Peptides against a protein of PDB entry 4Z5W. Designs and how they scored, part 45

Target 1, 305 residues: chain A of PDB entry 4Z5W
Amino acid sequence: IPDVFLELNKLWYFSAQSNLFNGEMPRSLSNSRSISLLSLRNNTLSGQIYLNCSAMTNLTSLDLASNSFSGSIPSNLPNCLRLKTINFAKIKFIAQIPESFKNFQSLTSLSFSNSSIQNISSALEILQHCQNLKTLVLTLNFQKEELPSVPSLQFKNLKVLIIASCQLRGTVPQWLSNSPSLQLLDLSWNQLSGTIPPWLGSLNSLFYLDLSNNTFIGEIPHSLTSLQSLVSKENAVEEPSPDFPFFKKKNTNAGGLQYNQPSSFPPMIDLSYNSLNGSIWPEFGDLRQLHVLNLKNNNLSGNIP

## One batch from the design tools (peptide; made by RFdiffusion4, then SolubleMPNN)

Design b1_p12_3_s4 (from b1_p12_3, 5 letters changed)
Fold by OpenDDE base, seed 1:
Structure b1_p12_3_s4 (fold): chain B 305 residues (1-305), chain A 12 residues (1-12)
Amino acid sequence: as target 1 above (305 residues)
Amino acid sequence: SPPPGFLTSVPD
């Protein structure tokens, strides 16, 4: 990418996604005073990610996903006082979340999906201080770590939590009960164990639940039949979505299904590929907004209601 | 049937 962004003093949006750009990010781009939205996703950009947050005073969205960047996560990003959305997916950091991110009050949406992030305990302990954090994607990190169950963890404003395919051990963490605004939870493709907790059915905004491909045991909590968002057609206020799409990786489709907004997800309960027992509750019939109920590959018995 | 898929923020 040419180093001409100083001349582009009115540039508000720069999207150069899905090109063949290589080398480092231009210094003039890292110092752009005008840019609000920067997307360089799906290129071959390299070097250390550096942004001059004192210069980049208009930066609101940063998508650097699927690049060959190396080194540490930029610890100065919290100094980008307007930066709301960060997509750092598929960047091989081999790092922990910087301690400075506890001060990241502008942060609303963060993805590190498949970014070789380590220490989930530290990551969650840091990110709980991001009071405006609504979307957190941590899929394909923390390999074989334990999902912390520390009851003091608090994500009060969290709407979307995706921590899939980490081989995480542990149980469904009690601290999620402190996230009453949670709309989407994906903890699929882990090694989570124990029972599915009844308090999960108290998350009245939860319309998408994926606990599939874990080691959960016991009965399906009857409280899941009373998920308010799935019972009633509430006018879900379209909350501002992250400036990055979501993708559902399916084994059958080389290209995962793209979802531009969390509201584009079909209302779903997926408990498939566990060791759940007992019956299917007839009261799942009360979930009139439910599009997908996936209970396959469990130890369920009795009648299908 | 193949295992269910999981969510990411990038395509494969």
Scores: peptide ipSAE 0.464, ipTM 0.903, DockQ to the pose 0.893
Fold by OpenDDE base, seed 3:
Structure b1_p12_3_s4 (fold): chain B 305 residues (1-305), chain A 12 residues (1-12)
Amino acid sequence: as target 1 above (305 residues)
Amino acid sequence: SPPPGFLTSVPD
């Protein structure tokens, strides 16, 4: 990318995604006073990520995903006082989340999906201080770590939590009960064990639950048949979604589904590929908004209601 | 059949 952004003093949006750009990010772009939205996703950009947050006072959205950047996560990003959305997916950092992210009060949406992030305990302990954090995507990190169950962890405003395909050990963490606004939970493709906790059915906004491909045992909690968002059409106030889309990876040669908004997800309970036993509750019939109930490949018995 | 897919923020 040419280093010409000093002349572009009115540039508010720059999208150069899905090109063949190589080398480092231009220094003039890292110092742009005008830019609000920056997307360089799906290029071959390299070097360290550096942003001059004292200059970039208008920066609100940053998408650098699917690039060849190296080094540490930029610890100065919390100084970008308007920065709400960060997509750093598919950047191989091999790092922990910086302690400075405790101060990242502008942050609303963060993705590190497949970014070689380490230490999930430290990551969650840091990110709980981000009071405006609504969307957190940590898929394909923390390989074989233990999902912390520390009850003091608190994500009060969290709406979307995706920590899939990490081979995480442990149980469904009790601290998620402190997230009453949770709409979407994906903990699929882990090594989570124990029983599915009954308090999940108290998350009245939860319309998408994926616990598939874990090692859960015991019965399906009857409280899942009373998930309020799946019983009634609540007018889910469409809060501003992250500036990055979600993708459902499919094991079929059919391309993954893209979801631009959390509201675009079909209302779903996926408990498939576990070791759950007991019956299917007839009261799943009360979930009139449910589009997908997937209970396949368990040890369930009795009648299908 | 393989296990169901999972969510990410980038295409494959």
Scores: peptide ipSAE 0.480, ipTM 0.908, DockQ to the pose 0.857
Fold by OpenDDE base, seed 5:
Structure b1_p12_3_s4 (fold): chain B 305 residues (1-305), chain A 12 residues (1-12)
Amino acid sequence: as target 1 above (305 residues)
Amino acid sequence: SPPPGFLTSVPD
């Protein structure tokens, strides 16, 4: 990428995704006063990520995902006072979340999916201080760690939480009951155990629940048949619009499904590939907005309602 | 059938 962004004093949006750009990010780009949205996703960019936050006063969105960047996560990003969205997925950091992210008050959406992030306890302890954090994606990190159940963790404004395919141990964490605005939860492809807690049915905005491919036991909690977002349409809470899309990985050679908005997700309960027992509740018939109920590969018995 | 897939922010 050429070092010509000083002359481009009116440039508000720069998208150069899915090209063959190599080398480092240009110094003039890291000092741009005009850029609000920056996407360099899916290139071969390398070196250390550096942004001059004192110069980049208009930066609101940053997508650097699927690049060959190395070194530390840039600890000065909280000084970018308008920066809301960060996609750092598929960047091999081999690091912990910086302690400076406790001060990241502008942050609304963060992804580190498949970025070799370590220490889930420290990551959640830091990120709970981000008062505006609505979307958090941590898939394919924290391999074989324990999901912390510490009741003091508080994500009051969290709407989307995705921590899939980490081989995480532990139980469904009680601190998620402190997130009343939660709309989407994916904890699939872990080693989570115990029972599915009844308090999940109290999350009135929860329309997408994936607990598939874990080691859960016991009955399906009856409270899931009363999820208010799946009974009626009238609770359209403001959608988190992250500036990055979501992808559902499929185990088939068919490409992953892309979801550009949270409203593009089918209303879903997926409890498949566990060790759940008991009956299917007839009251699942009250969930008139439910598009997908997946209970396959469990120990369920009785009549199908 | 294989297990269902999981969510990410990039295509795998």
Scores: peptide ipSAE 0.467, ipTM 0.906, DockQ to the pose 0.857
Fold by OpenDDE base, seed 4:
Parts: C-alpha cells; structure tokens; sequence
Structure b1_p12_3_s4 (fold): chain B 305 residues (1-305), chain A 12 residues (1-12)
C-alpha cells in the first residue's frame, strides 16, 4: 500500500479488504487524522501493528483481520479514544491481552478469533473493565485452557460472546449470569462439562445459544423453555452491530454462512453432540420464535413432543 | 465428529 495518506486529509473510510497487499501498513495511514473506518482485512500485510492514537483521533473501526502481522498486540490502542470496533482475527500474535485494555472505555466490539491468544483468565479479567464491551469473539484461542468460572467477573453490557473451538475445560461460567443483556452465546466445540445451568434460562435477551460439541451431562434445563426472547418478539433489542461480520464455519471448503448483524442469526438452541439425558420438554413448543432446535447426538430418551 | 458449526469473525 503506498504511503500517500497524508494527502488524503478527507479520507473517512478506507476499505482495501480482500486484495493482495503485502508489506507493512503505511506510516501515513497509521497517522491519519481523517480515517474513521479502516479495513485491511484479508491481505498479506506484515510487520508490527502500530497506530498513532494521538494522530488517529477519528478512528472508530479497525479491521486488520486475516493478515500476516507479527509482534505484540498494540498496547496503546486504548489511547484511540473513539475506537469502538477491532477485528484482529487470524493474526498470529502468540500473546496475552495487554493490561492497558483495562482502560479501553471506547471498545464495544472485539475479535481475536484464531489469533493465538493465550491466558483466557487474564483476558477476561482485563476485558471485564471495558464497560462498553458488547461483542467479544475469542474463537480458536486458549487451546485446552480452563474457562474461568470466577463469579466476580462482570460483563454488564455484553450482548455477544463467542468463545468457540478452544477445547476449553470447565463448566458454563456463573459470571455469565451477570450479563443480563446477553443475546448470543457460542461456547461450542469445547470440552466444557457438568450440567447446563438453569440460570441460563433467565437470560431474557438470549435468542442464540450454541453449546454444541461439548461434554455436558444431565437433563436439559427446563428453564430454557421460558427464554423470553424465544417466547415473544418484544425483546429484540436492535442495537448497532459490530463493524465486522460473523461467519458460521462449514464442513465444506465452501465459505461459511455470513451474518452481518447479530439479529440476522436464526433464533437457535443448539445442544447437539453432548451427553445430555432425559426427555425433550414439551414446553419447547412455547418458544414460538425458535427457528432451530438442535438436540442431535445426545442420550435423550422418551417421546418427541 | 460433528460438523464445524461455530462462529468466527472471519471466513474460513
């Protein structure tokens, strides 16, 4: 990418995603005062990510995902006082979340999906201080770590939590009960165990639940039949989506399903590929907004209601 | 094994 962004003093949006750009991010781009949205996703950009947050006063969205960047996660990003959305997915950091992210008050949406992030306990302890954090994607990190269940963890404004395919151990963490605005939870493709907790059915905004491909045991909590978001339409909080899309991974080399907004997800309960027992509750019939109920490959018995 | 069905913020 040419180093010409000093001349582009009116450039508000720069999208150069899905090209063949290589080398480092231009220094003039890292110092742009005008850019609000920067997307360089799906290139071969390299070097260290450096942003001059004192210069980049308009930066609101940063998508650097699927690049060959190296080095540390930029610890100065919290100084980008308007930066709301960060997509750092598929950047091989091999790092922990910087402690400076405790101060990241502008942060609303963060993805480190498949970024070789380590220490989930430290990551969650840091990120809980991000009071405006609504979307957190940590898929394909923390391999075989334990998902912390410390009740002191508090994500008050969390709406979307995706920590899939980490081979995480532990249980469904009780600290999620402190997230009453949670709309989407994906903890699929882990090694989570124990029972599915009944308090999960008290998350009145939860319309998408993926606990598939874990080691959950016991009965399906009857409280899941009373999920208010799946009973009635009234709780569909239309909030601004993150400036990055979500993708549901497919088995085929055909690209995953793209979801541009959390509201574009089908209302779903996926508990498939566990060791759940007991019956399917007839009261799942009360979930009039439910599009997908996936209970396959469990130890369920009795009648299908 | 179950088919991949988990969410990410990037395409495969």
Amino acid sequence: as target 1 above (305 residues)
Amino acid sequence: SPPPGFLTSVPD
Scores: peptide ipSAE 0.458, ipTM 0.899, DockQ to the pose 0.730

Design b1_p12_4_s1 (from b1_p12_4, 8 letters changed)
Fold by OpenDDE base, seed 4:
Structure b1_p12_4_s1 (fold): chain B 305 residues (1-305), chain A 12 residues (1-12)
Amino acid sequence: as target 1 above (305 residues)
Amino acid sequence: SAPPGFLTSHPD
């Protein structure tokens, strides 16, 4: 990418995604005063990520995902006072989340999906201080770590939590009950155990639940039949609009389904590929907004209602 | 059968 962004004094949006750009990010781009949205996703850009937050006063969205960047997570990003959305997916950091992210008050949407992030306990302890954090994607990190269950963890404004395919151990963490605005939870493809907690059915905004491919035992909590977002349409909660799309990975090398908005997700309960027992509750029939109920590959018995 | 897919913020 040429170092010409100093001349582009009116450049508000720069998208150069899905090209063949290599080398480092231009210094003029890292100092752009005009740019609000920067997407360089899906290139071969390299070097250290550095942004001059004192210059980049208009930066609101940063998508650097699927690049060959190296080094540390830029600890100065909290100084980008308007920066709301960060997508650092598929950047191999091999790092912990910087402690400076405790001060990241502008942050609303963060993805480190498949970014070799380590220490989930530290990550969650830091990110809970991001008071405006609504979307958190941590899929394909923290391999074989323990998902912390510390009840003091508080993500008060969290709407989307995706921590899939981490081989995480532990249970469904009680601290998620402190997130009453949670709309989407994906903890699939982990090694989570224990029972599915009944309080999960008290998350009145939860319309998408994926707990598939874990080691959950016991009965399906009857409280899931009372998920208010799946009973009625009236809870039109303002959806988070992250500036990055989501992808449902397919087991085939065929590209994942792209979802541009959380609203594009079908209302879903996926509890498949667990060790759940007992019956399918007839009261799942009350979930009039439910599009997908996936209970495959469990130890369920009795009648199908 | 293989389990369903999981969510990411990047394509495969």
Scores: peptide ipSAE 0.532, ipTM 0.915, DockQ to the pose 0.850
Fold by OpenDDE base, seed 2:
Structure b1_p12_4_s1 (fold): chain B 305 residues (1-305), chain A 12 residues (1-12)
Amino acid sequence: as target 1 above (305 residues)
Amino acid sequence: SAPPGFLTSHPD
């Protein structure tokens, strides 16, 4: 990318995604006062990520995902006082979340999906201080760590939590009950155990639940038949979505289905590939908004209602 | 059948 952004003093949006750009980010780009949205995802950019947050006073969105960046997570990003959305997916940091992120009050959406992030306990302890955090994607990190169950963890404004394919141990964490606005939960492809907690049915905005491919035991909690978002058509106020899409990987070799907004997900309960027992509750018939109920590959018995 | 897929913020 040419180092010409000093002359582009009116440039508000720069999208150069899905090109063949290599080398480092231009220094003039890292100092741009005008840029609000920066997307460089799916290139071959390299080196250390550096942004001059004192210069980049208009920066609201940063997508650097699927690049060859190296080194540490930029600890100064909280100084970008308008920065709301960050996509750092597939950047191999091999790092912990910086302690400075506890001060990241502008942050609304964060993805570190497949970024070799370590220490989930420290990551969640830091990120709980981000009072405006609504979307958190941590898929393909924290390999074989334990999902912390510390009840003091509080993500009060969290709407989307995705921590899939981490081989995480532990149980469904009680601190998620402190997230009453949660709309989407994906904890699939882990080694989570115990029972599915009944308090999940109290998450009235929860329309997408994926607990598939874990080691859950016991009965399906009957409270899942009372999820209000699945009983009644809530006018889900379209909240500002993250400036990065989500992808559902169906097969390892197929491009994931792209979802630009959480509202574009089909209302779903996926409990498949566990060790759940007991009956299918007839009251799943009350979930009039439910598009997908996936209970396959469990130890369920009795009649299909 | 293979387990269902999971969510990411990247396509691949």
Scores: peptide ipSAE 0.551, ipTM 0.920, DockQ to the pose 0.854
Fold by OpenDDE base, seed 5:
Structure b1_p12_4_s1 (fold): chain B 305 residues (1-305), chain A 12 residues (1-12)
Amino acid sequence: as target 1 above (305 residues)
Amino acid sequence: SAPPGFLTSHPD
């Protein structure tokens, strides 16, 4: 990428995604006063990520995902006072989240999906201080760690939480009951155990629940038949639109299904590939907005209602 | 049959 961004004093949006750009990010780009949205996703960019936050006063969105960047996570990003969205997916950091992220008050959406992030306890303890955090994606990190169950963890404004395919141990953590605005939860492809907790049915905005491919036991909580977002359409909660898309990885096809908005997800309960027992509740018929109920590959018995 | 897929912020 050429070092000409000092001359581009009116440049507000720069998208150069899905090209073959190599080398480092140019110094004039890291000092741009005009840029609000920066996307360099899916290139071969390398070196250390550096942004001059004192110069980049208009920066609101940063997508550097699927690049060959190395070194540390930039600890100065909280000084970018308007920065809301960060996508650092598929950047191999081999690091913990910086302690400075406790001060990241502008942050609304964060992804470190498949970024070799370590220490889930430290990550959640830091990120709970981000008062505006609505979307958090941590898929394919923390391999074989234990999911913290510490009741003091509080994500009051969290709407989307995705921590899939980490081989995480433990139970569904009680601190998630402190997130009343939660709309989407994916904890699939872990080693989570115990029973599915009844308090999940109290999350009135929850329209997408994936607990598939874990080691859950016991009955399906009857409280899941009373999820208000799946009973009635009237709860049109303001949607967090992160400036990065989501992808549902299918086992058979190299291309995941792309979802540009959380509202593009079908309303879903997926409890498949567990060790759940008992009957299917007839009251699942009250979930008039439910598009997908997946109970496949469990120990369920009785009549299908 | 294989388990269902999971969510990411990247296509691969």
Scores: peptide ipSAE 0.536, ipTM 0.917, DockQ to the pose 0.833
Fold by OpenDDE base, seed 3:
Formats: sequence, C-alpha cells, structure tokens
Structure b1_p12_4_s1 (fold): chain B 305 residues (1-305), chain A 12 residues (1-12)
Amino acid sequence: as target 1 above (305 residues)
Amino acid sequence: SAPPGFLTSHPD
C-alpha cells in the first residue's frame, strides 16, 4: 500500500480488504487524523502493528484480520479514545492480552480468533474492566488451558461470548451468570466437563447456545425449556453489532457461513457430542422461537416428545 | 459424522 494518506485529509473510510497487499502498513495511514473505519482484512501485510492513537483521533473501527503481522499486541490501543471495534483474527501474536486493556473503555467488540493468545485467566481478568464490551471472540486460543471459574469475574454488558475450539478444561463458569444480557454463547469444541448448570436458563436474552463437542455429563437442565428469548418474540432491540462478521464453519476445511449480525443466527440450542443422560424434556415444545435443537451423540434415553 | 462447527470471526 503506497504511503500517500497524508494528502487524503478527508478520508473517513478506507476498505482495502481481500486484496494482495504486502509489506508494512503505511506510516501515513497509522497517523491519519481523518480515518474512522480502517479495514485491511485478508491481505499479506507484515511487520509490527503500530497506530499513533494521538493522531488517529477519529478511529472507531479497526480490521487487520488475516494478515501476516508479527510482534506484540499494541499496548497503546486504549489511547485511541473512539476505538470501538477491533478484529485481530488470524494474526499470530503468541502473546497475552496487554494490562493496558483494563483502561479500554471505548472497546465494544473484540476478536482475537486464532491469534495464538495465551493465558485465558489473565485475558478475562483484564477484559472484565472494559465496561462497554459487548462482543468477545477468543476462538482457537488458550490451547489446553483451564477456563477460570472465579466468581468475581464480571462482564455486565456482554451480549456475545465465543470461546470455541480451545481444548479448554474446567466447567461452565458461574461468573457467566453475572452477564444477564448475554444473547449468544459458544463454548463448543472444548474439553469442558461437569453438568450443564441450571442458571443458564435464567439468561433471558440467550437465543443461541452452543455447548457441542465437550465432555458434559448429567441431565439437560429443565430450566433451558424456560429461556424467555426462545419462548416469546421479544423485540430484541437491534443493538449495534460488531463491524466484523461471524463465520460458522461446517467442516474444518470448508469456508464458514457468514453472519453479518448476531440477530442473523438461527435461535439454537446445541448440546450434541457430549455424555448427557436422562430424558428430552417435553417442555422444549414451549420454545416457539427455537429453530435448531441438536441433542445428537449423547446418552439420552426415554421417549422423544 | 463430524461434530457441528464452531464460530469464528474469520472465514478460512
């Protein structure tokens, strides 16, 4: 990408995604005073990520995903006082979340999906201080770590939590009960164990639950039949989504199905590929908004209602 | 059949 952004003093939106751009990010772009939305996703950009947050006072969205950037996560990003959305998916940092992210009050949506992030305990302890954080994607990180169960963890405004395919150990953490606005939870493709906790059915906004491909045991909590968002069409106020899309992979080798908004997901309960026992509750018939109920590959018995 | 897929913020 040419270093010409100094003359582009009115540039508000720059999207150069899905091109063949290589080399470093232009220094004039890293110092742009006008830019609000920057997307360089799916290129071959390299070097260290550097943004001059004192110059980039209008920056609201940053998508650098699927690039060959290296080095540390930029610890100065919290100084970008208007920065709401960050997509750093597929950037191989091999790092922990910076302690400076405790101060990241503008942050609403963060993805580090497949970014070689380490220490989930430190990551969650830091990110709980982001009072405006609504979307958190941490899929394909934290290899074989333990999902912290510390009850003091608090994500008050969290709407979307995705921590899939990490081989995480532990149980469904009680601190998620402190997120009453949670709409989407994906903890699939881990090594989570124990029972599915009944308090999950108290998350009245939860319309998408994926606990598939874990080691959960015991009965399906009857409280899942009373998930209010699946009983009635609440007018889910379309809260501003993240500026980055989500992708549901069907197979490890296939392109994911794109979902631009969390509201575009079919209402779903997926508990498949566990060791759950007992019956299917007839009261799943009360979930009139449910599109997908997947209970396959468990130890369930009795009648199908 | 393989387990159902998981969610990411990247397609590939």
Scores: peptide ipSAE 0.553, ipTM 0.923, DockQ to the pose 0.834

Design b1_p12_4_s2 (from b1_p12_4, 8 letters changed)
Fold by OpenDDE base, seed 4:
Structure b1_p12_4_s2 (fold): chain B 305 residues (1-305), chain A 12 residues (1-12)
Amino acid sequence: as target 1 above (305 residues)
Amino acid sequence: SEPPGFLTSFPD
């Protein structure tokens, strides 16, 4: 990418995603006063990620995902006072979340999916201080760590939590009950154990639940049959979605389904590939908004209602 | 049968 962004003093949106750009991010780009949205996703860019937050006063969205960047997570990003959305997916940092992210009050959406992030306990302890954090994607990190269950963890404004395919141990963490605005939860492809907690059915905004491919035992909590978002057409407040899309990875097909917004997900309960027992509750019939109920590959018995 | 896919913020 040429170092010509100083002359582009009116450039608000720069999208150069899905090209063959290599080398470092131009210094003029890292100092752009005009750029609000920067997407360089899916290139071969390299070097250290550096942004001059004192210069980049208009930066609101940053997508550097699927590049060959190296080094540390930029600890100065919280100084980008308007930066809301960060996608650092597939950047191999081999790092912990910087302590400075406690101060990241502008942050609304963060993805470190498949970024070799370590120490989930520290990551969640830091990120809980991001009071405006609504979307958190941490898929394919924290390999074989324990999902912290510390009740003091508090994500008050969290709407989307995706921590899939981490081989995480532990139980469904009770601190999620402190996130009453949670709409989407994906904890699939882990080694989570214990029972599915009844309080999960108290998350009135929860329309997408994926607990598939874990080691959950016991009965399906009857409280899931009363998930308010799946009973009634609540006016899903179209809150601003993250500027990065979501993808449902499928093992067999190279084309994951793309979802541009959380609202584009079908209302779903996926509890498949666990060790759940007991019956399918007839009251799942009350979930009139439910599009997908996936209970396959469990130890369920009785009649199908 | 394979487990269902999981969510990410990147394409395959």
Scores: peptide ipSAE 0.486, ipTM 0.913, DockQ to the pose 0.862
Fold by OpenDDE base, seed 1:
Structure b1_p12_4_s2 (fold): chain B 305 residues (1-305), chain A 12 residues (1-12)
Amino acid sequence: as target 1 above (305 residues)
Amino acid sequence: SEPPGFLTSFPD
């Protein structure tokens, strides 16, 4: 990418995604005063990510995903006072979340999906301080770590949480009960165990639940048949709109189906590929907004209602 | 049968 962004003093949006750009980010781009949205996703850009947050005062969205960047996560990003959305998916940092992210008050949407992020406990302890954080994607990180169940963890404004395919151990964490605005939860493709907690059915905004491909045992909580967002249409829940799309991947090697918004996901309960027992509750019939109920490959018994 | 898919912020 040429170093010409000083002359582009009116440039508000720069999207150069899905090209063949290589080398480092131009210094003039990292110092752009005008740019609000920067997307360089799916290129071959390399080097360390550096943004001059004192210069980049208009930066609101940063998508650098699927590049060959290396080094540390830029600890100065919280100084980009308008920066709301960060997509760092597929950037192999081999790092922990910087402690400075405790101060990241502008942050609304963060993805580190497949970014070789380590220490989920530290990551969640840091990110809980991001009071405006609505969307958090941490898929394909923290390999074989334990999902912390620290009751003090609190994501008050969290609407989308995706921590899939991490081989995480532990149980469904009690601290998720402190996220009453949660709309989408994906904890699939982990090694989570124990029972599915009844309080999960108290998340009245939860329309998409994926706990599939874990090691959950016991009965399906009857409280899941009373998920208010799946009972009634009247819950006009404010949708989080991150400036990056989501993808449903069939497996680690398959191409993902793109979803531009969380509302594009069908209302779903997926508990498949666990060790759940007991019956299918007939009261799942009360979930009039539910599009997908997937209970396959469990130890369920009795009648299909 | 393969387990159902999981969510990410990248396609591949």
Scores: peptide ipSAE 0.525, ipTM 0.926, DockQ to the pose 0.868
Fold by OpenDDE base, seed 2:
Structure b1_p12_4_s2 (fold): chain B 305 residues (1-305), chain A 12 residues (1-12)
Amino acid sequence: as target 1 above (305 residues)
Amino acid sequence: SEPPGFLTSFPD
């Protein structure tokens, strides 16, 4: 990418995603006062990520995902006072979340999917201080760590939580009950154990639940049949989505389905590939908004309602 | 059968 962004003093949106750009991010780009939306996703950019937050006063969205950047997570990003959305997926940091992210009050959406992030306990302890955090995607990190169950963790404004394919141990953490606005939960492809907690059915905004491919035991909580968002068609408030899309990776070799908005996900309960027992509750028939109920590959018995 | 997929913020 040429170092010409000093002349581009009116540039608001720069999208150069899915190209063949290599080398470092231009210094003039890292100092751009005009840029609000920066997407360089899916290139071969390298070097250390550096943003001059004192210059980049208009920066609201940053997508650097799927690049060959190296070094540390930029600890100064919280100084970008308007920065709301960050996608750092597939950047191999081999790092912990910086302590400075406790101060990241502008942050609304964060993805570190497959970024070699370490220490989930520290990450969640830090990120709980981000009072405006609504979307958190941490898929393919924290390999074989324990999902912290510390009840003091609070993500009050969290709407989307995705921590899939981490081989995480532990149970469904009770601190999620402190997130009453949670709409989407994906904890699939972990080693989570214990029972599915009944309080999940109290998350009235929860329309997408993926607990598939874990080691859950016991019965399906009957409270899941009363998920209010799946009983009644509430007017989904069109909240501003993150400026990065989601992808449902199907099979290991199949391209993921792209979802631009959380509202684009089919209303779903996926509890498949666990060790759940007992019956399928007939009251799942009350979930009139439910599109997908996946209970396959469990130890369920009785009649299919 | 293979387990269902999971969500990411990047394409495969």
Scores: peptide ipSAE 0.511, ipTM 0.920, DockQ to the pose 0.870
Fold by OpenDDE base, seed 3:
Structure b1_p12_4_s2 (fold): chain B 305 residues (1-305), chain A 12 residues (1-12)
Amino acid sequence: as target 1 above (305 residues)
Amino acid sequence: SEPPGFLTSFPD
């Protein structure tokens, strides 16, 4: 990418995603005063990520995903006072989340999906201080770590939590009950165990639940038949979606189906590929907004209602 | 049959 962004003093949006750009990010781009949205996703950019946050006073969205950047996560990003959305998916940092992210009050949406992030306990302890954090994607990190169950963790404004395919151990963490605005939860493809907690049915905004491909046991909580978002189509206020899309991967090697917004997901309960027992509750028939109920490959018995 | 897919912020 040429170093010409100093002349582009009115540049507000720059999208150069899915090209063949290589080398480092231009210094003039890293110092742009005008840029609000920057997307360089799916290129071959390299070197360290450096942004001059004192110059980049209009930066609101940053998508650098699927590049060959190296080094640490830029600890100065919290100094970008308007930066809301960060997509760092597939950047191989081999790092922990910087402690400076405790001060990242502008942050609303963060993805580190498949970024070789380590220490989930430290990551969640840091990110809970991001009071405006609504979307958190941590898929394909923290390999074989334990999902912390510490009740002191609080994500009060969290709407989308995706921590899939981490081989995480532990149980469904009780601290999620402190997230009453949670709309989408994906904890699939882990080694989570124990029972599915009844308090999940108290998450009145939860319309997408994926607990598939874990080691859950016991009965399906009857409280899941009373999920308000699935009983009635309340006008979910169109909340500002993250500036990055989501992808549902069928397997590790297949292209994902793209979802531009959380509202584009079909209302779903997926509990498949566990060791759940007991009956299917007839009261699942009350979930008039439910599009997908997936209970396959469990130990369920009795009549199908 | 394979388990259903999981969510990411990248396609491939």
Scores: peptide ipSAE 0.523, ipTM 0.926, DockQ to the pose 0.861

